# Designs tried in a protein design run: peptides against a protein of PDB entry 8OXM. Part 103

Target 1, 371 residues: chain A of PDB entry 8OXM
Amino acid sequence: FKAEFRLAGGVNLPKIIDCVGSDGKERRQLVKGRDDLRQDAVMQQVFQMCNTLLQRNTETRKRKLTICTYKVVPLSQRSGVLEWCTGTVPIGEFLVNNEDGAHKRYRPNDFSAFQCQKKMMEVQKKSFEEKYEVFMDVCQNFQPVFRYFCMEKFLDPAIWFEKRLAYTRSVATSSIVGYILGLGDRHVQNILINEQSAELVHIDLGVAFEQGKILPTPETVPFRLTRDIVDGMGITGVEGVFRRCCEKTMEVMRNSQETLLTIVEVLLYDPLFDWTMNPLKALYLQQRPEDETELHPTLNADDQECKRNLSDIDQSFNKVAERVLMRLQEKLKGVEEGTVLSVGGQVNLLIQQAIDPKNLSRLFPGWKAWV

## One batch from the design tools (peptide; made by RFdiffusion4, then SolubleMPNN)

Design b2_p14_6_s2 (from b2_p14_6, 8 letters changed)
Fold by OpenDDE base, seed 4:
Structure b2_p14_6_s2 (fold): chain B 371 residues (1-371), chain A 14 residues (1-14)
Amino acid sequence: as target 1 above (371 residues)
Amino acid sequence: MLDEEMELAKAAAR
């Protein structure tokens, strides 16, 4: 390891450390403290399995359908090392950076990201109708710009077209795999885009197995397919390449039902893997103002009272795990709202749910569903 | 356990 480290931004101030391997290669690593990386590590392993399934199928292999993975090494319950995703940027950083974000650069007369957030925060406790009206006003005055990512990064037209296609395939694969695994909506800072491949890297996988539906503001979309995510696909949007890649991914997932159920069952019952949403985690996920304010959690909460009977906790856990497995089985059978759908029907429903302004308007404003 | 069972699941998927 080099003696010097850099701080990455954000609340947990992760340390960027450069390591020289025995092969003489320098490898940048992110050391997180005060964070449990076990869930990230597990989800990366599941993604690798999904990639193996996708590589076996001729149609998904020909389309190069993969979910991007990174190395995670948990060191303790509160620390670990991540592979530094070199040459990636958070889509939120590209889109809504306060100084030089693409929205400000390309749409200087639109609402600022702060104005959008403020408007949506003001209606957070209001009716769904009021949320929808304000969301539509925000959307009218905050037009998508993510098409410019590929235009800025790839000046050659043939490369630009190939990279836009790679992006669209990456969104499709991650959306369907993410839906199957119940990742839900993804915060704009938790989606990285590779500046060379145009592929997405999903980070901070702390919500899985539809646990986003039990948040104080429940998730209402199967995956993030916001206006900027769609704009990055270009003029065809969700039609054509995206839809076909979703269908081919879903086909592989459904045809791999037994394998996926077995893997997820093993993970759900692993006593070392806490995937359940706890109230503190739920509050932390939806009380983060993205503002840099130093909320030092004074972790002085006395550990005393939660000696609930181990038997009742175990029975409650098992019932949650069973419900997750049942819902996973339904998804893999194409059962949506009690109806069995074809692959095309299921993918269509998921796309419609993900792009519905009524669903998007109900999301937690901190996750910026207008971006 | 996760690693062994995940490797078993990887082997069963192979």
Scores: peptide ipSAE 0.000, ipTM 0.407, DockQ to the pose 0.021; fails the geometry check
Fold by OpenDDE base, seed 3:
Structure b2_p14_6_s2 (fold): chain B 371 residues (1-371), chain A 14 residues (1-14)
Amino acid sequence: as target 1 above (371 residues)
Amino acid sequence: MLDEEMELAKAAAR
């Protein structure tokens, strides 16, 4: 390791360190403290297996359908080392940075990101109808700009076109695999974009197996397919390349049902893998910016052995695991709302659910569904 | 790339 480190910023102040391998290659790493990286490590292994399935199929291999993965090495229950995703930026940093965000640069007369956030926070406890009306007002006064990412980074028209296609394929693959695995918490800071490949990198995989549906404000969309995500695809939006890549990804997932169920079953019953949503994690994920004051995590987890009967905890856990496996099996059979759908029918339903402004308006304001 | 994806992609670039 080099003697110097940098801070990546953010609440947990992760340390960027440079390591020289035995091969003489320098590798940048991110050291996180006070964070459980075990779930990220497990989900990266599942993504690698999905990539193996996608590479075995001729149609998905020809389309280069892959989920971008990074190396995770858990060191403890509260620390680990991540591969630094060099040349990536959070989509939220590009789009809604207060100083130089693309919305401010390209749409200076639209609402600011702060005005949009404030309007949606004011209606957070209101009816679904009031949330929908304010969300539509926000959307009218905050127009998408993510098309400019590829235009800024790729000046050659042929390269620009290839990169926009790579982006669209990456969104499609990650959306369908993310849906199958029930990946949640897809806010604009948990999705990185690679500035060289235009591919997405999904980070912070701490909400999986549809545990986003049991948050205080439930997740109402299968994946992030917001207006800026669609704008990055260009004039065809969700039609053509995106839809076909979703269908081909879903076809491979459905045809790999037994393999995916076996893998997820092993993971759900691993006693070292806590994937269940707890009340403290749920509160942390949906904290209000105004409540930043007093919750010092006095995670004095003093070992008060609440001897809650191991039997009742085990029975409750087993019932949740069984429900997750049943729902995964339904998705892989194309069962949606008690109806068996074709691959095209299932993908169409998921796209419609993800772009529905009624579903988007119900999300937690911190998810930024108008972006 | 499959010719169909290239044609759809070319149609999306026009």
Scores: peptide ipSAE 0.014, ipTM 0.480, DockQ to the pose 0.014
Fold by OpenDDE base, seed 5:
Structure b2_p14_6_s2 (fold): chain B 371 residues (1-371), chain A 14 residues (1-14)
Amino acid sequence: as target 1 above (371 residues)
Amino acid sequence: MLDEEMELAKAAAR
């Protein structure tokens, strides 16, 4: 290991360390402290399994449909090492960086990212109608620019076109796999883009199995398919390549139902794997940057009053696990709102739900649904 | 199919 480290920024101040392998290769690693990387490690294993299923199918293999994975080594309940995704940037950093973000560069007369955030924060406790109106005003004055990512990174037209297709396929695969697994908290900092491949890397996998629906502000979309995400696909948007890649991914997932259910069942009942949303985690995920001052978590673990009988906790856990498995089975059967849908019908419903400005306007403002 | 997707995407990019 090199003696020097860098900070990656963010609340947990993860340390970037450089390691020279026995092969003489330098490898950058991210050391997270105060974070449980076991859920990330487990979800990466599930993604690797989904990739194996996608590689077995001739149509998904030909399309190179894969969810990007990274190495996670949990060291303790509060620390681990991640593979640094070298040559990736958070989509939020590219789009809405305060100094040089693409929105500021290409749309200098639009609302600033700060103005958009402020407007949505002001209506956070308001009616759904008021949220929708302000969200539409924000969207009118904050036009998508993510098409410029591929244009800046890939100057050759043939390479540009191939990378835009790689991006579109990556969004499709990760959206469907993420939906099946109930992956939440897909804010613009939890999605990286590879500057060389244009593929997405999903990080911070701590909200899974639809636990985003039990947040103080429930998640209302199946995956991130916001205006900038769609703009990155180019002129076809969600039609053509994206839709077909979603359908082919969904077909493979549905045809692999027994395998997916068996693996998720083993994970849900693993006593070492805490996937449940606790109230403190729920508050933390939807905290305002302004509220950072007073919540010293005095994790006084000494609130003895939750001697709810171990039997009632275990029965409650088992009922939640059963409900998650039932909902996963429904998704894999194409059951949506009590109706059995075809693959095309299910994918269409999910796309419509993900792009609906009524659903997007109801999200927590920190999710930045206008980006 | 892949070639048709590429041709449709090329036709839409023109």
Scores: peptide ipSAE 0.015, ipTM 0.506, DockQ to the pose 0.013
Fold by OpenDDE base, seed 2:
Structure b2_p14_6_s2 (fold): chain B 371 residues (1-371), chain A 14 residues (1-14)
Amino acid sequence: as target 1 above (371 residues)
Amino acid sequence: MLDEEMELAKAAAR
């Protein structure tokens, strides 16, 4: 390891360290402290399995459908080392950086990212109708710009086109696999884009198995398919390549039901894998300092140590695990809202749910659903 | 199929 480190941004101030391998290659690594990387490590293994399934199928292999993975080495319950995704940037950094974000560069007369966030925070405790109206006003005055990512990075028209397709395929694959696994907390800092491949890298996998639905502000979308995410696909948006790649990914997942259920069952009952949402984690996820306008902490959380008996905790855990497995089985059968759907019907429903401005307006403001 | 997706995507990029 080199003697010097850099701080990554964000609340946990991860340390960026450079190491020289036994092969003489320099590798950058991210050291997270105060974070349980076991969930990230487990989810990366599941993504590798999904990639294996996608590579076995001729149609998904031809389309090069894959989820980008990174190496995770948990060191303790509160620390670990991540592979640094060299040549990646958070989509939020590209889109809504305060100094030189793409929205500011391409749409200087639109609302600032801060103005959008402030407007949505002001209505956070209001009705769904008031949230929807303000969200629509924000969306009218904050137009998507993510098409410019590929245009800035890829000057050759043939390369630009290939990379826009790679992006669209990456969004489709990660959206469907993320939905099957119930991946949450898909805010703009938890999604990286590779500046060379245009593929997405999903990071911070600490909200899985639909645990985002039990947050104080529940997640209302199956995956991130916001206006900027769609704008990056180009003029076809969610139609054509994206939809077909979603359908082909969903076909492989549904045809691999037994394998996926067996893997997830082993993980849910692994005593080393804490996937359950705890109240402190839930509060932390929705009280980020980056979203702190001057809301005084009036949380008198009386620390009533609910000493739930160990037996009641274990019985409650097993019931939640069973419910997660049942819901996973439903998804893999195409059961949505008690109805059995075709692959095309299921994918269509998920796309409609993900782009619905009513669902998007209900998300926590820190998720930045207008981006 | 790949060629059709590429041709559809080329047609939509024109």
Scores: peptide ipSAE 0.014, ipTM 0.484, DockQ to the pose 0.014

Design b2_p14_6_s3 (from b2_p14_6, 9 letters changed)
Fold by OpenDDE base, seed 4:
Structure b2_p14_6_s3 (fold): chain B 371 residues (1-371), chain A 14 residues (1-14)
Amino acid sequence: as target 1 above (371 residues)
Amino acid sequence: DLDEKMGLAIAEMR
């Protein structure tokens, strides 16, 4: 290890350290001292398995459909080492950075990110109708700009086109696998984009197995497919490449049902893997100011006082795990709202749910569904 | 879809 470290910023002040390996290669690492990285590590393993399934299928292999993974080494329940995602930027930082964000640069007369947030926070406790009206006003006055990411980074037209395709394929793969695993919506700071590959890296995987639906403000979308996410795909938006890559990914997932169920079953019953949403974690995820670029620490509530009888806890846990497995089986069969859908029908429903401004307007304002 | 066809053609040339 080098003697010097850098701070990455944020409340938890993660330390960027440079390590020289036994191979003589320098590797940047992010050391977190107040975060449980076990869930991230488990989800990276699941993504690696999904990547293996995608690589075995000719149609997904030809499209290079993969979920970007990073190395996670949990050191304790509150500390770990992450691979520093060198050459990545949070999409939120690119889009809505206070001074130099793409929205401010390309749309200087639109609402500021702060004005949008304020308007949506003012209606947070209002009716769904009032939320929808204000969300539509925000969207009208905050137009998407994420198309400019690839245009800024890739000046050669052929490279630009290839990178826009890589981005679209990355969004499709992560959206479908994220839906299957129940990752839900993703905060704009928890989606990194690689400045060289245009592929997405999802970080802070602290919400999985549809646990976002039991938050104080429940998730209403299957994955993040906001206007800027779509704008990055270019003029075709969700049509063509994105839809086809979603369909091909979903086909591989559905054809791998038994394997995915077996893997998820093992993980859900692993006593070392706490995937359940606790009230403190739920409050933490929806009360913090959005400006924290940080992986949210899984607050292990060591508060011993709720010794409910071990038997009632175990029975309640088992019933939650069984419900998650049943819902996963339904997804892998194409069962949506009690109806069996084709791959194309299921993908279409998920896309429509994800882009519906009524669903987006109901999300927690802290997750910036207008970005 | 043209983008899909082009993207597949590019993937086959690499």
Scores: peptide ipSAE 0.134, ipTM 0.798, DockQ to the pose 0.014
Fold by OpenDDE base, seed 3:
Formats: sequence, C-alpha cells, structure tokens
Structure b2_p14_6_s3 (fold): chain B 371 residues (1-371), chain A 14 residues (1-14)
Amino acid sequence: as target 1 above (371 residues)
Amino acid sequence: DLDEKMGLAIAEMR
C-alpha cells in the first residue's frame, strides 16, 4: 500500500488507495468506511451470472452486451475494499460539476445545477401537478449535453461511432438487468462512465429488489433513462440500438428465468444478506446534503431494533422475500400490470415509464431527474 | 436501424 490516499467525495468520504500487487502492478482501490459492501458483492456475483447468460446467446454475444462489474471484498459489516474503476468518472461529475460541468460549458445560459435542484426542492412536499409543472420548467431551461462526452473523448469519427455504440449497448444491458433485479438509487453519482470504453459502471447497489418503491419518496422509474442518458446515445435516442439491445437482453433474461429465480431465491434467504429497506437507510438515502463535503454521522441501523418477537420478524421477512420472488417471476414472464406482454411490448412499456416526465417529476430531488 | 446494422457489421469484421 502507498502511504497516500485520495478522497472520492460523497457523504461517507471513501478513500482511494494505491496498492502494488505481487505482480508489481499498481492498482487503485476504493476503501469505503461505514458502508456495508456485502450487498454490492452479492449484486456483482448476480451481474457476473447475467454476463455468463448474455455470452451464451449468439445475438447478445455479437453485440458484446455486458454489465460492467468490479471486485468487492467486504472486510466487515461497515468496511470493504472495492476495485477502483481506473479511468471512470461519475456521470454527475462530468455533467453537473459546479466549476467545469458540461452543462455549464455547453449551456452557460441555462439554469445552473444548483438552481434546478433548488426549484425541485421547493416543490418536494407539493402536489404531483405542481412537481410536474416545475420539472417541465427546469427541463426547458436545462437542456441535455451528454452527447459531448463521446465527442470530447473520441476525436476520430470511427472510434467516436464505436464508443457511442458501446455506451448505448451498456445503458441497454444495465437498464434491463437492473430492472429485473429491481435496482434503485440510480442517481448521477452512482453511475460511472469509463473514459476509454464509454461503458457504464453501476456502483452502490444498496437498493435492490424494488426496495426503492418503499422509500418515503418512492421510485417511479424502472431505470435511469433521463434526458442526458438518452442524449449520450446520439440522434436516434432510445430507438434502434438501445431498444434492440434491451429486447435482446430481456429475451435472454426471460429464457433464463429458472436459473435467475433459483439464484435470487438463495440470495433472498441468505441470513448474511440484508437487502431489506430499513427506516435509517431510507432517511440516509433521502436526507443526502446538497454539499458532498459534510460528514453526516452514519445512523447506526442497530439502535432501532424494536423488540419484535423473532417469530414476527421472520414471518414478515419471509412474506417480503416471497413477494420479491413473485414479482421477479412476473417480470421474467413479461407480466406487467396483470397483462402478459411480448419482449417488445415489455421493453416498450419500461422505456415509456422511464422517460415519462410525470414519473421523473415525482422522484426525490437528490436523484436529479432533470439530468 | 442503420446504426444497429453498422454495429453488427463491425462486430462480424472482428
């Protein structure tokens, strides 16, 4: 280990450390303190399985459809080592950095990221109608710029086209896999982009199995498909490559339903895998300060064990696990809102739900749905 | 889609 470390930002101030391997290669590692990385580790294993399924199918293999994974080594319930994704940047850092964000550089006359956030915070406790009106005003005055990521990084037109394609395929694969697993909390700091591959890396996998829907402000979208995410795909947006890659990913997931159900069942009943949403975690996720610099005390989850009888806790847990498995089975059968959909119909519904400004306007302001 | 056809053609050339 080198004696120096860097801070990666965020509430928990994760430390980037440099390690020299036995092979003499330097490797960056992210040390998260105060976070349980067990959920991240488990979700990475599920992503590796999904990648194995995608590599077995000729159509998804030809498209190189993969969800990017990173190594997680949990050290304790409150600490672990992540493989630092060298050459990645949070999409939020590229888009909405206060000093040199792409929105400020390319759209200097638009609302600032701070003005957008302030406007949405002012209506946070208002009606859905008032939230929608203010969200539409914010969106009108905050136009997408994420197309410029590939244009800045890849000056050769052939490389640029290939990287934009890799980006679009990465968004499609991660969106469908994330939907199947019910992955939430997809804010702009939890999605990294690789500056060399243009592929996305999803981090902080602590909201899974649709537990985002039981937050005080429930999640209303199946995945992040905001205007900047779409702008990065280029002129076709969600049509063509993105839609087709979503359909091909969904076909593989649906055809692998028994394998996916068996794996998720084992994980849901693992006594070491706490995937359930607790009130303190919910408060932590939705009380994120606007300023990444303040050390919020990690609310110890342990202190609010109301002495419920062990039997009532176990029965309540089992009923939640059963509901998660049932909903996963429905998704893998194409059952949406009580109707069986084709792969194309299901993917279309998910895209429409993810881009609906009514759904986006209802999200927690810290999710930054206008980005 | 043209982008999908081009992307598949590129993948078949590798």
Scores: peptide ipSAE 0.121, ipTM 0.793, DockQ to the pose 0.014
Fold by OpenDDE base, seed 1:
Structure b2_p14_6_s3 (fold): chain B 371 residues (1-371), chain A 14 residues (1-14)
Amino acid sequence: as target 1 above (371 residues)
Amino acid sequence: DLDEKMGLAIAEMR
């Protein structure tokens, strides 16, 4: 290890360290403290299994459909080492950085990211109709710019086309696998884009198995397919490559039902893997930026009173796990809202749900559904 | 879709 470290920023002040391996290669590592990396590690294993399934199918292999993975070594419930995703940037940093973000650079007369957030926070407790109207006003005055990522990074037209294709395929694969695993919407800071491959890396996988639906502001989309995410695909948007890659990914997932159910069952019943949403985690995920100051987790709440019978806790956990498995089985059968859909029908429904401005307007404003 | 056809053609050339 080098004696020096850098801070990556954020509340937990993760440390970037450089390590020379026994192979003489220098590797960057992110040391997280006060963060549970076990869920990330488990989800990376599931992604590796999905990648194996995608590589076995000729149609998905030809398209190089993969979910980008990173190495996670959990050291404890509150510490671990991550592989630093070198050459990646959060899509939120590229899009809505206050100084040099693409929206400010390409659309200087649009609303600022702060103005958009403020407008949506003002209506957070209002009706769905009022949220929708304000969301449409925000969207009209905050036009997508993510097309410029590939245009800035890839100056050669043939390379640009290939990288835009790689991006679109990466979004499709991660969207469908993310839907199957119930990852839901993803905060723009938790989606990294590789500056060389244009592929996405999903980080901080702390919401899985549709636990985003039980948040104080429930998720209303199956995955993040916001206007900027779509703009990065180019002029065809969700049509053509994206739709076709979603269909091919969904075909592989549905045809691998037994394998996926078995894997997820083992994980859901692993006593070392707490995937359930707790109230503190829910509060943390949907905190207002103004409330960042006071939640020192004084985890000195005495262990005393929740002698709820161990039997009732175990029964409640098992019922949640069974419900997750049942919903996973429905997804893998193409059961949506009590109807069995074809792969094309299911993918179409998911795309329509994900791009619906009514669904997007209902998301937690902190997750910036207008970006 | 043209982009999909081109993308498959590029993938087959590699």
Scores: peptide ipSAE 0.127, ipTM 0.791, DockQ to the pose 0.014
Fold by OpenDDE base, seed 2:
Structure b2_p14_6_s3 (fold): chain B 371 residues (1-371), chain A 14 residues (1-14)
Amino acid sequence: as target 1 above (371 residues)
Amino acid sequence: DLDEKMGLAIAEMR
């Protein structure tokens, strides 16, 4: 380890440390404090299993469909070491950085990111109709710019096309795998983009198995497919490559139903894996300051072991686990809202749900659904 | 889709 560390931004002030491996290579590592990295480590293992399934299928292998993974070493319930994703940037930093964000550079006359956020915060406690109207006004005055990521980074037209394709495939694979696993909290700081590959890296996997739906402001979309996410795909948007890659990923997931159910069942009943949403975690997720600069005192979630009777906790846990498994089985059968759908029908429904401005307008403002 | 066809053709050339 080098004697010096750098602070990464954000509420938890993670430490960037440089390490020399036994191979003599320097590697950057992110040391997170106050975060439980056990859930991230478990979800990375599930993603590796999904990648193995995708590599076995000829159609998904030809398309190089993978979810990007990183190494996680949990050290305690409140600390761990992450592999630093060198050459990645949060999509939020590229898009809506206060000084040099792509929206400000390419759309200087649009609303600022702060103006958009303020407008959505003002209606946060209002009706769904009022939220929708303000969201539509924000969207009219905040036009997507994420196409410029690949255009800035990849000046050669052939490379640009290949990287835009890699991006679109990465979005498709992560969206479908994320939907199957019920991955939530997909705000613009929890999705990194690799500046060399244009592939996405999903971080902070602490909301899984649809636990985002039980938040005080429930999640209303299956994955992040906002206007900037779509703009990064280029002129075809969700049609063509994205839709096809979603369908091919969903085919592999549905054909691997027994394997996926077995893996998730083992994880849900693992006493070391706390995937359940608690009220303190829910409050923390929806009180996060949207600006990296405000040192809000992290409420120490003291482990109040609420000694609820161990028997009632265990019965309630088992019922929630059974419900998660049933819902996973429904997804893998193509059962949506009590109807059995084809792969194409299911993927189409998920795309429509993810792009619906009524669903997007209902999200927590910190999710930044207009980006 | 043309982008999908091109993407498959590129994948077959590698």
Scores: peptide ipSAE 0.114, ipTM 0.788, DockQ to the pose 0.014

